Peptides against a protein of PDB entry 2V3S. Designs and how they scored, part 84

Target 1, 95 residues: chain A of PDB entry 2V3S
Amino acid sequence: PISLVLRLRNSKKELNDIRFEFTPGRDTAEGVSQELISAGLVDGRDLVIVAANLQKIVEEPQSNRSVTFKLASGVEGSDIPDDGKLIGFAQLSIS

## One batch from the design tools (peptide; made by RFdiffusion4, then SolubleMPNN)

Design b2_p24_7_s4 (from b2_p24_7, 13 letters changed)
Fold by OpenDDE base, seed 1:
Structure b2_p24_7_s4 (fold): chain B 95 residues (1-95), chain A 24 residues (1-24)
Amino acid sequence: as target 1 above (95 residues)
Amino acid sequence: MQAKIDAMKAQLAAKGLPTVWFPP
């Protein structure tokens, strides 16, 4: 399995590293994303973008060691999105 | 069938949240 870390800010704006595994042939990017949402770890509005980037990183885990992407849930917030600070952005990386 | 929710719940019960919190 691929060991991954999803780093994003919680409702208190604190950075959170979410560790999980992805098993090719058993897991799907959308399925894992849905379960992250069900666990309250990802906002439901971010299903599509999280799944898309999860798919990207698991397709080439040796080459794509990290991907940073804009969250849909961050657009409606008061804070200006900033990929460097992971405000309105999340990061997936191979652990 | 995927079972990430069950795995996360089990991890929460046994080890805590599968997360590490960082200051902003």
Scores: peptide ipSAE 0.105, ipTM 0.619, DockQ to the pose 0.150
Fold by OpenDDE base, seed 5:
Structure b2_p24_7_s4 (fold): chain B 95 residues (1-95), chain A 24 residues (1-24)
Amino acid sequence: as target 1 above (95 residues)
Amino acid sequence: MQAKIDAMKAQLAAKGLPTVWFPP
């Protein structure tokens, strides 16, 4: 399995690292993303962007060690997006 | 995967840890 870390801010705007495993051939990017949403760890509006970037990193984990991407939920918020502070952005990386 | 994610969420809420891995 591939060991991953999802770094993003929770509802209290606190940065958290969520560590989980992805097994190619058993798990799908969309399926894992839906489970993260069901657990309240990802906003439902971010399904498409999280799944797309998860697919990218698990396709070539040796080459794609980290990806940072803009959240749809962040655009609709009052805070100004900032990729350096992960405001309106999230990051996936290989452990 | 769902059971593992739920456990991580519970641990974050209970302990307020910035990083959670399940299982350890």
Scores: peptide ipSAE 0.130, ipTM 0.642, DockQ to the pose 0.205
Fold by OpenDDE base, seed 2:
Structure b2_p24_7_s4 (fold): chain B 95 residues (1-95), chain A 24 residues (1-24)
Amino acid sequence: as target 1 above (95 residues)
Amino acid sequence: MQAKIDAMKAQLAAKGLPTVWFPP
């Protein structure tokens, strides 16, 4: 299995690392993303972008050690998106 | 996978940990 970390801000704007395993052939990027949403760890509006980037990193984990991407849920917030501070952005990385 | 993610959420909520790994 691939050990991954999803870093994103919670509802209190605090950075959290969610560490989980992804098993190719058993898990799917969209399936895992849907489960992250159902657990309240990811906003439902971010299904497409999270799934796309999860697929990207698990396809080539040696080449894609980390990916940072803009969240759809961050666009409507009062804070200006900032990838360096992960405001309106999330990061997936290989653990 | 769902059970694993739910457990991580529970750990974050209960302990306020900035980093959660499940299973440890």
Scores: peptide ipSAE 0.116, ipTM 0.644, DockQ to the pose 0.210
Fold by OpenDDE base, seed 3:
Structure b2_p24_7_s4 (fold): chain B 95 residues (1-95), chain A 24 residues (1-24)
Amino acid sequence: as target 1 above (95 residues)
Amino acid sequence: MQAKIDAMKAQLAAKGLPTVWFPP
């Protein structure tokens, strides 16, 4: 399995690392993303973008060691999006 | 925060997702 970390700010704007495994052929990017949403770890509005980037990283984990992407949920927030601070952005990386 | 982490761990485990949530 591929060991991944999703770095994302929680509802209190605190950065957290969410570690999980992805097994190609068994898991799907959309399925895992849906479970993250169901667990309250990801906003439902971010299903598409999280799934897309998860798919990207698991397709070529050796080449795509880290991907940072803009969240749909962050667009309408009061804070200005910032990829360096992961405000309105999330990061997926290989453990 | 620890209570929330524990709850999320339980939810993820129940759904078959081997996940650990922690602050950096």
Scores: peptide ipSAE 0.153, ipTM 0.608, DockQ to the pose 0.086

Design b2_p24_8_s1 (from b2_p24_8, 11 letters changed)
Fold by OpenDDE base, seed 4:
Structure b2_p24_8_s1 (fold): chain B 95 residues (1-95), chain A 24 residues (1-24)
Amino acid sequence: as target 1 above (95 residues)
Amino acid sequence: SMAKDSADVKARNAALNAARRARA
């Protein structure tokens, strides 16, 4: 399995690392993303973008060691999005 | 930068992974 870390800020704006495994052929990007949302770890509005980037990283994990992407939940927030600070952005990386 | 890894997130993460392992 592929060991992944999803780094994103919680509701208190604290940076957190969420660790999970992805098994190609058994897991799907959509399915795992839904599990993350159901667990309260990802905002439901971010299903599409998380799934898309999870798919990207697991299809070529050797080439895509890390992907940073803009969250839908962060677009209309009061803070200006910043990929370097992961404000309105999340990061998926290979553990 | 270092992640905070709040207690709530840790608990939710552990629960998620435990559930996934149980289904495997």
Scores: peptide ipSAE 0.754, ipTM 0.942, DockQ to the pose 0.326
Fold by OpenDDE base, seed 1:
Structure b2_p24_8_s1 (fold): chain B 95 residues (1-95), chain A 24 residues (1-24)
Amino acid sequence: as target 1 above (95 residues)
Amino acid sequence: SMAKDSADVKARNAALNAARRARA
């Protein structure tokens, strides 16, 4: 399995590392993303973007060691999105 | 920067992984 870390800020704006595994051929990017949402770890509005980037990193884990992407849930927030600070952005990386 | 994993997030993460292991 592929060991992954999803780094994103919680409602208190604190940075958290969410760790999970992805098994190619058994897991799907859509399915795992839905599990993250159901667990209350990801905002439901971010299903599409999380799934897309999860798919990207697991299809070529040796080439895509890290991907940073804009969250839909961050667009209407009070803070200005910033990919460097992961404000309105999240990061997936290979652990 | 260094991540500060909240207790709530840690608990939810652990629960998720436990559930996934149980289904495997």
Scores: peptide ipSAE 0.753, ipTM 0.941, DockQ to the pose 0.326
Fold by OpenDDE base, seed 5:
Structure b2_p24_8_s1 (fold): chain B 95 residues (1-95), chain A 24 residues (1-24)
Amino acid sequence: as target 1 above (95 residues)
Amino acid sequence: SMAKDSADVKARNAALNAARRARA
């Protein structure tokens, strides 16, 4: 299995590392993304973007060690998105 | 910067992984 870390801010704007595994041939990007949402770890509005980037990193894990992407949930609100500070952005990386 | 894993996130992450292990 592929060991992954999803880094993103919670509702208190605190940066968290969420750890999980992905098994090619058994797991799907959309399925695991839905599990993250059901667990309350990812906003439901971010299903599409999380699944797309999870698919990208697991299809070529040797080439894609890290991906940073803009969250749909981060577009709304007063905070200005910032990929360096992961404000309105999340990061997936190989553990 | 370093991550600050909150108690709530840690608990939810543990529950997620426990559920996934149970299905495997």
Scores: peptide ipSAE 0.753, ipTM 0.941, DockQ to the pose 0.325
Fold by OpenDDE base, seed 3:
Structure b2_p24_8_s1 (fold): chain B 95 residues (1-95), chain A 24 residues (1-24)
Amino acid sequence: as target 1 above (95 residues)
Amino acid sequence: SMAKDSADVKARNAALNAARRARA
């Protein structure tokens, strides 16, 4: 399986690393993304963007070691999005 | 910067992984 880390700020604006595995041929990007949402780790509005980037990283894990993407849930927030500080952004990487 | 090990996130992450292992 592929060991992944999703770095994401919680509601207290604290940066956290969410660790999970992805098994090609058994897991799907959308399925795992839904599990993250169901666990309360990802906002439901971010299903599409998380799934898309998860698919990207697992299809070529040797080439795509890290991807940073804008969250839909962060667009209407009070804080100005910043990919460097992961404000309104999340980062998915190979562990 | 280094990520914080938030108690709430840690618990949810552990629950997620436990659930996934149970289904495997």
Scores: peptide ipSAE 0.754, ipTM 0.941, DockQ to the pose 0.325

Design b2_p24_8_s2 (from b2_p24_8, 9 letters changed)
Fold by OpenDDE base, seed 5:
Structure b2_p24_8_s2 (fold): chain B 95 residues (1-95), chain A 24 residues (1-24)
Amino acid sequence: as target 1 above (95 residues)
Amino acid sequence: SLAKDSADVAERNAALNAARRARA
């Protein structure tokens, strides 16, 4: 399996690393993304963007070691999005 | 609902992984 880390901020704006595995041929990007949402680890509004980027990293894990992407849930906030600080952004990486 | 703080995130992450391992 592929060991992954999803780095993103919680409601208190604290940065957290969410660790999980992805098994090619058994897991799907959308399925695992939905599990993260159901667990309350990812905002439901971010299903599409998380699944798309998870698919990108697992299809070529040797080439795509890290991807940073804008969250739909971060657009309406008062804080200005910042990919360097992961404000309104999340990062997926190979562990 | 979404996790309320870092401790809650850690607990939910552990629970998710335990559940996934149990299904495998």
Scores: peptide ipSAE 0.831, ipTM 0.968, DockQ to the pose 0.901
Fold by OpenDDE base, seed 3:
Structure b2_p24_8_s2 (fold): chain B 95 residues (1-95), chain A 24 residues (1-24)
Amino acid sequence: as target 1 above (95 residues)
Amino acid sequence: SLAKDSADVAERNAALNAARRARA
């Protein structure tokens, strides 16, 4: 399986690393993303963007070691989005 | 609901992984 880390901020604006595995042929990007949401680890508004980027990284893990993307849940927040600080952004990487 | 703090994130992450492995 592919070992992944999803780095994003919680409601207290603390960075957390969410670790999980993805098994090609058994898991789907959409399915795993929904599990993250159901667990309360990802905002439901971010299903589409998380699934899209998860698909991107698992289809070519040797080439796509890390992807950073804007969260839908962060757009209307009080803080200005910043990809470097992962404010309104999340990062998915190969562990 | 979403995790309230880092400790909650860690607990939920562990629970998710345990559940996934149990289904495998």
Scores: peptide ipSAE 0.832, ipTM 0.968, DockQ to the pose 0.907
Fold by OpenDDE base, seed 1:
Structure b2_p24_8_s2 (fold): chain B 95 residues (1-95), chain A 24 residues (1-24)
Amino acid sequence: as target 1 above (95 residues)
Amino acid sequence: SLAKDSADVAERNAALNAARRARA
């Protein structure tokens, strides 16, 4: 399996690393993303963007070691989005 | 609902992974 880390901020703006595995041929990007949402680890509004980037990293894990993407849930937030600080952004990486 | 703080995130993450391994 592929060991992944999803780094993103919680409602208190604290940075957290969410660790999970992805098994090609058994897991799907959308399925795992839905599990993260159901667990309350990812905002439901971010299903599409998380699934898309999860698919990107697992299809070429040797080439795509890290991907950073804008969250839909961060667009209407009070803070200005910043990919470097992961404000309104999340990062998926291979661990 | 979404996790309320970092401790809640860690707990929910562990629970999710345990559940996934149990189904595998």
Scores: peptide ipSAE 0.832, ipTM 0.968, DockQ to the pose 0.903
Fold by OpenDDE base, seed 4:
Structure b2_p24_8_s2 (fold): chain B 95 residues (1-95), chain A 24 residues (1-24)
Amino acid sequence: as target 1 above (95 residues)
Amino acid sequence: SLAKDSADVAERNAALNAARRARA
């Protein structure tokens, strides 16, 4: 399996690393993203963007070691989105 | 609902992973 880390700020703006595995051929990007949302680890509004980037990284994990993407939930926040600070952005990387 | 803090995130993350492994 592919060991992944989703770095994401919680509601208190604390940066957290969400760790999970992805098994090609058994897991789907959509399915795992739904599980993250169901667990309350990812905002439901971010399903599409998380799934898309998860798919991207698992397609070529050796080449795509890290992807940073804008969250739909972050756009509506009061803070200015910043990919460097992961404000309104999340980062998915190979562990 | 979303995790309320970092401790909650960690706990939920562990629970999710445990559940996923149990299904495997």
Scores: peptide ipSAE 0.832, ipTM 0.968, DockQ to the pose 0.887

Design b2_p24_8_s3 (from b2_p24_8, 11 letters changed)
Fold by OpenDDE base, seed 1:
Structure b2_p24_8_s3 (fold): chain B 95 residues (1-95), chain A 24 residues (1-24)
Amino acid sequence: as target 1 above (95 residues)
Amino acid sequence: SLAKDSEDVAARNAALNARRAARR
């Protein structure tokens, strides 16, 4: 399996690393993303963007070691989005 | 609902992984 880390900020703006495994041929990007949402780890509004980037990284894990992407849930926030600080952004990386 | 703080995130992450491992 592929060991992944999803780094994103919680409602208190604290940065957290969410770790999980992805098994090609058994897991789907959509399915794992739904599990993250059901667990309350990812905002439901971010299903599409998380699934898309999860698919991207698991397709070529040797080449795509890290991907940073804009969250739909962060667009309406009070803070200005910043990919460097992961404000309104999340990062997926290979552990 | 979403996790309320970092401790809640960690607990929910552990629970998620435990559920996934049990299905293997």
Scores: peptide ipSAE 0.834, ipTM 0.968, DockQ to the pose 0.887
Fold by OpenDDE base, seed 5:
Structure b2_p24_8_s3 (fold): chain B 95 residues (1-95), chain A 24 residues (1-24)
Amino acid sequence: as target 1 above (95 residues)
Amino acid sequence: SLAKDSEDVAARNAALNARRAARR
């Protein structure tokens, strides 16, 4: 399996690393993203963008070691989105 | 609901992985 880390901020703006595995042929990007949302680890509004980037990284895990993407849930927050600080952004990487 | 703090995130992450492991 592919070991992944999803780095994003919680409601208190604390940065957290969410660890999980992805098994090609058994898991789907959509399915794992739904599990993250069901667990309360990802905002439901971010299903599409998380699934898209998860698909990207698992397609070529040796080439795509890290992807950073804008969250739909972060667009209307009080803080201005910033990919460097992961404000309104999340980062998915290979462990 | 979404995890309320880092401790909650960690607990939910562990629970998620335990559930996934149990399905294998």
Scores: peptide ipSAE 0.834, ipTM 0.968, DockQ to the pose 0.901
Fold by OpenDDE base, seed 3:
Structure b2_p24_8_s3 (fold): chain B 95 residues (1-95), chain A 24 residues (1-24)
Amino acid sequence: as target 1 above (95 residues)
Amino acid sequence: SLAKDSEDVAARNAALNARRAARR
């Protein structure tokens, strides 16, 4: 399995590393993303972008060691999105 | 609902992984 980390700020703006495994041929990017949302770890509005980037990293994990992407849930927030600070952005990386 | 703080995130992450492991 591929060991992944999703780095994401919670409602108190604290950075957290959400760890999970992805098994090619058994897991799907869409399915795992839905599990993250159901667990309350990812905002439901971010299903599409999380699934797309999860798919990107697992299809070529040796080449795509880290991907940073803009969250739909962060666009209408009070803080200006910033990929360097992961404000309105999240990062997926290979553990 | 979404996790309310870092402790809640950690607990929910552990619970998620436990559920996934149980399905293997």
Scores: peptide ipSAE 0.834, ipTM 0.968, DockQ to the pose 0.892
Fold by OpenDDE base, seed 2:
Structure b2_p24_8_s3 (fold): chain B 95 residues (1-95), chain A 24 residues (1-24)
Amino acid sequence: as target 1 above (95 residues)
Amino acid sequence: SLAKDSEDVAARNAALNARRAARR
């Protein structure tokens, strides 16, 4: 399995590392993303972007060690999006 | 609902992984 970390800020703006595994051929990017949402770890509005980037990293994990992407849930938030600070952005990486 | 703080995130992450492991 591929060990992944999703770095994401919570509602108190604290940065957290969400750890999970992905098994190619058994898991799907869409399915795992849905599980993250159901667990309350990812906003439901971010399904599409999380699934797309999860697919990207698991299809070439040796080449795509980290991907940073803009969250749909962060676009209309009070804070200005910033990829360096992961405000309105999240990061997926191989642990 | 979304996790309310870092402690809640950690607990929910552990629970998620436990559920996934149980299905293997």
Scores: peptide ipSAE 0.834, ipTM 0.968, DockQ to the pose 0.908

Design b2_p24_8_s4 (from b2_p24_8, 13 letters changed)
Fold by OpenDDE base, seed 3:
Structure b2_p24_8_s4 (fold): chain B 95 residues (1-95), chain A 24 residues (1-24)
Amino acid sequence: as target 1 above (95 residues)
Amino acid sequence: MLAKDSEDTKKRNAELNAKRKARA
C-alpha cells in the first residue's frame, strides 16, 4: 500500500497531518476521498479536488511525491488563499 | 512548517484507519 499524508488547516487555522493508506487495485480515489469526508476530516465541498489530486499521486507515486491544490471550501473563506502557507490549499504527499 | 495535529483530528484519523483496516 501507499502511505499518504493529507496536510490541511482545521477550523482553528492550525495545520494537521491526516495519515492514511491507499491500496492500488482495491481502493479508488473517490472512495477514499468520500471516507475522509465521512470521517469529518475533509469538507464535503472538496470531494472533487481531493479525489482528482489523490488519483494523480497514486497513479505515479514515484514521480508525484507531493501535490498542492486549491480547496473549494477555502475560496468561500475570509482569509486570502495562499499555497505557501496552505491557506485555502491542501497538500497530499507520499509518507 | 510544523503541523499541530489537534486531538480531535487525531481521534477521527485513528477511527478512520481502524475502520478501513477492519474491512481489509
Scores: peptide ipSAE 0.740, ipTM 0.937, DockQ to the pose 0.312
Fold by OpenDDE base, seed 5:
Structure b2_p24_8_s4 (fold): chain B 95 residues (1-95), chain A 24 residues (1-24)
Amino acid sequence: as target 1 above (95 residues)
Amino acid sequence: MLAKDSEDTKKRNAELNAKRKARA
């Protein structure tokens, strides 16, 4: 399995590393993303973008070691999106 | 940047992984 870390700010704007595994051939990017949402770890509005980037990283984990992407949930937030500070952005990386 | 890893997030993360492991 592929060990992944999703670095994401929670509702209190605190940065957290969410750890999970992805097993190719068994897991799907959308399925795991939905599990993260159901667990209250990811905003439901971010299903599409999380799944897309999860798919990207698991397709070529040796070359795609880290991806940073804009969250849909961060667009209408009070804070200005910033990929460097992961405000309105999340980072997915291989552990 | 250093992640805080709040207790609530840790708990939810652990529960998620426990569920996934149980059905594996």
Scores: peptide ipSAE 0.741, ipTM 0.937, DockQ to the pose 0.325
Fold by OpenDDE base, seed 1:
Order: structure tokens, then sequence, then C-alpha cells
Structure b2_p24_8_s4 (fold): chain B 95 residues (1-95), chain A 24 residues (1-24)
């Protein structure tokens, strides 16, 4: 399995590392993303973007060690998006 | 930058992984 970390700010704007595994042939990017949402770890509005980037990283984990992407949930927020501070952005990386 | 893993997030993360492991 591929050990992954999703770095994401919670509702209190605190940065958290969410750890999970992805098993090729058993898991799907969309399925795991939905599980993250159901667990209250990811905003439901971010299903598409999280799944897309999860798919990207698991396709070639040796080349895609880290991906940073803009969240749909961050667009309507009061804070100005900032990829460096992960405000309105999240980061997936190989653990 | 360093992450601050909140207790709520850690708990939810652990529960998620436990559920996923149970399916295996």
Amino acid sequence: as target 1 above (95 residues)
Amino acid sequence: MLAKDSEDTKKRNAELNAKRKARA
C-alpha cells in the first residue's frame, strides 16, 4: 500500500496531517476521498479536487511525491487563498 | 511549516483507518 499524508487546515484554521493508506487494485481515488469526507476530515465540496489529485499521486508515486491544489471550500472563505500557507489549499504527499 | 494535529482530527483519522482496516 501507498502511505499518504493530506495536509489540510481544519475549521479552526489549524494545520493537520491526515494519514491514510491507498491500496492499488482495491481502493479508488474517489472512494477514499468520499471516506475522508464521511469522516469529517475533508469538506464535501472538495470531493472532485481531492479525488483528482489523489489519483495523480497514486498513478506515479515515485514522480509525484507531493501535490498542492486549490480547494473549492476555500474560494468562498474570508481568508485570501495562499498556497504557501495552505490557506484555501491542501497538500497530498507520500509519507 | 509544522502541523498541529488537533485531538478531534486525530480521533477521526484513527476511526477512519480502523474502519478501513476492518474491511480488509
Scores: peptide ipSAE 0.741, ipTM 0.937, DockQ to the pose 0.324
Fold by OpenDDE base, seed 4:
Structure b2_p24_8_s4 (fold): chain B 95 residues (1-95), chain A 24 residues (1-24)
Amino acid sequence: as target 1 above (95 residues)
Amino acid sequence: MLAKDSEDTKKRNAELNAKRKARA
């Protein structure tokens, strides 16, 4: 399996590393993304973008070691989005 | 940047992985 880390900020604006595995041929990007949402780890509004980037990284984990993407939930927040600080952005990387 | 990994997130993350492992 592929060991992944999803780094994003919680409601308290604290940065967290969410760890999970992805097994090609068994897991799907959308399925795992739904599980992250159901667990309360990802905002439901971010299903599409998380799934898309999860798919990207698991397709070529050796070349796509890290991907940073804009969250749909972040655009409605009080803070100005910033990819460097992961404000309104999340980062998915190979552990 | 250093991740804080709040207690709530840790718990939710552990529960998620436990569920996934149980049905794998």
Scores: peptide ipSAE 0.741, ipTM 0.937, DockQ to the pose 0.326

## One batch from the design tools (peptide; made by RFdiffusion4, then SolubleMPNN)

Design b2_p25_1_s1 (from b2_p25_1, 10 letters changed)
Fold by OpenDDE base, seed 4:
Structure b2_p25_1_s1 (fold): chain B 95 residues (1-95), chain A 25 residues (1-25)
Amino acid sequence: as target 1 above (95 residues)
Amino acid sequence: SPIKSLIHKGKVITDMEEIRKIMTE
């Protein structure tokens, strides 16, 4: 399996790392993303963007070691999105 | 489950309920 880390801020705006695995041929990007949402780790509004970027990283994990992407849920927040600070952004990386 | 753990403030959390609480509360 591919060991991944999803880094994003929690409800208190603290950075957290979610460690999860993805098994090609068994798991789907959308399925794993749904699991993250069901567990309360990802906002449901971010299903599409998380799944898209998860798919990207698992397609070529040797080349796509890290991807940072804008969250749909972050746009509504009062804080100005900032990819460097992961405000309104999340990061997927190979563990 | 594909979810294995949460690293929160340098601590590794594996209990899913605790993980949910940390992220949502």
Scores: peptide ipSAE 0.780, ipTM 0.966, DockQ to the pose 0.940
Fold by OpenDDE base, seed 3:
Structure b2_p25_1_s1 (fold): chain B 95 residues (1-95), chain A 25 residues (1-25)
Amino acid sequence: as target 1 above (95 residues)
Amino acid sequence: SPIKSLIHKGKVITDMEEIRKIMTE
């Protein structure tokens, strides 16, 4: 399996790393993203963007070691989105 | 589950209920 880390801020704006695995041929990007949402780790509004970026990283893990993307749930927050600070952004990377 | 753990303040958390609480509360 591919070992991955999803880095994003929790409700207290603290950075956290979620470790998870993706098995090609068994798992789908959408399915794993749904698991993250069901567990309360990802906002349901972010299904599309998380799944799209998860698909990108697992289809070419050697070329896409890390991807940072804007969250739909973050655009209407009080803080200005910032990819460097992962405010309104999340990051997927190969563990 | 594909979810293995949460790294929170340098600690490894594996209990799913605790992980949920950390992320949502």
Scores: peptide ipSAE 0.780, ipTM 0.966, DockQ to the pose 0.939
Fold by OpenDDE base, seed 5:
Order: sequence, then structure tokens, then C-alpha cells
Structure b2_p25_1_s1 (fold): chain B 95 residues (1-95), chain A 25 residues (1-25)
Amino acid sequence: as target 1 above (95 residues)
Amino acid sequence: SPIKSLIHKGKVITDMEEIRKIMTE
């Protein structure tokens, strides 16, 4: 399996790292993304962008070691989005 | 489950209910 980390700010705006695995041939990007949402770790509005970036990283994990992407849930937030601070952004990386 | 743990303030959390609470409350 591919060991991944999703770095994302929680409801208190604290950075947290979610460790999860992706098994090619068994898991799908959309399926794993849905599990993250069902567990309360990802906002449901972010299904599409998380799944797209998860697919990108798992199809070429040696080349795509890290991807940072804008969250749909962060656009309406009070804070100005900032990819460097992961405000309104999340980061997927290979563990 | 593909979800293994949460690293929160330097602590590893593996209980899914606790993980949910940290992220949502």
C-alpha cells in the first residue's frame, strides 16, 4: 500500500496530519476520499478536489511526492486563502 | 479502514471517534 499524509487545519485552525493508506487495485481515489469525509476529516464540499489530487499522487507516487490544493470549503472562510500556511488549502504527501 | 491515525499536537491518535472530535469540535 501507499502510505499518505493529508495535512489539514481542523475546526480550531490547527494543523493536523491524517495518516492513511491507499492500495492500488483495491481502493479508488473517490472511495478513500468519501471515507475521509464520512469520518469527519474532510468537508463534503471538498470531495471532488481531494479525489482529483489523491488520484494524481497515487498514480505516480515517486514523481508526485507532494501536492497542495485549494479547498472549496476554504473559499467562503473568513481567512484569506494561503497555500504556504495551508489556510483554505490542504496538502497530500507520500509518507 | 484506510485511515490509520491523526498526529495532533505531537500526539498520535488512533481512536476514530477521538480523531473526529479533534477535527470537527
Scores: peptide ipSAE 0.780, ipTM 0.966, DockQ to the pose 0.961
Fold by OpenDDE base, seed 1:
Parts: C-alpha cells; structure tokens; sequence
Structure b2_p25_1_s1 (fold): chain B 95 residues (1-95), chain A 25 residues (1-25)
C-alpha cells in the first residue's frame, strides 16, 4: 500500500497529520475520501477536492510527492485562505 | 480501515474515537 499523510487544521485551527494508506486496485480515491469524511476528519463539502488530489498523488506517486489544495469548507470561513499556513487549505503527501 | 493514526501535538493517536474528538471538538 501507499502510505500517505493528510495535513489539515482541526476545529481548533491546530495542524494535524492524518496517516492513512491507499491500496491500488482495492481502494478508490473517492472511497477513501468518503471514509475520511465518515470518520469526522474531513468536511463533507470537501469530498470532491480531496478525492481529486488523492487521485493525483496515487496515480503518479514518484512525481507527485506533495499536493496542496483549497478546501471548499474554508472559503466561507472567517479566516483568509492561505496555502502557506494551510488556512482553508490541506496538503496530501507521500509518507 | 485505511486510516492508521493521527499525529497531534507530537503524539501518535490510534484510537478512532479519540481521533474524531480531536478533529471535531
């Protein structure tokens, strides 16, 4: 399996790293993203963007070691989105 | 589950209930 890390802020705006695995041929990007949402780790509004970026990183893990993307759940928040600080953004990376 | 752990404030958390609490509360 591919070992991955999803870095994003929790409800208290603290950065956290979620370690998870993706098994090609068994898992799908959307399926794993749905499990992250079901576990309360990702906002349901972010299904599309998380799945898209997860797909990107697992299809070419040697080339795509890290991807940072804007969260739909962060757009309407009080904080101004900032990819460097991962405010309204999350990051997927190969562990 | 594909989810293995949460790294929170330098701690490794593996209990899913605790992980949920940290992320949602």
Amino acid sequence: as target 1 above (95 residues)
Amino acid sequence: SPIKSLIHKGKVITDMEEIRKIMTE
Scores: peptide ipSAE 0.780, ipTM 0.966, DockQ to the pose 0.967

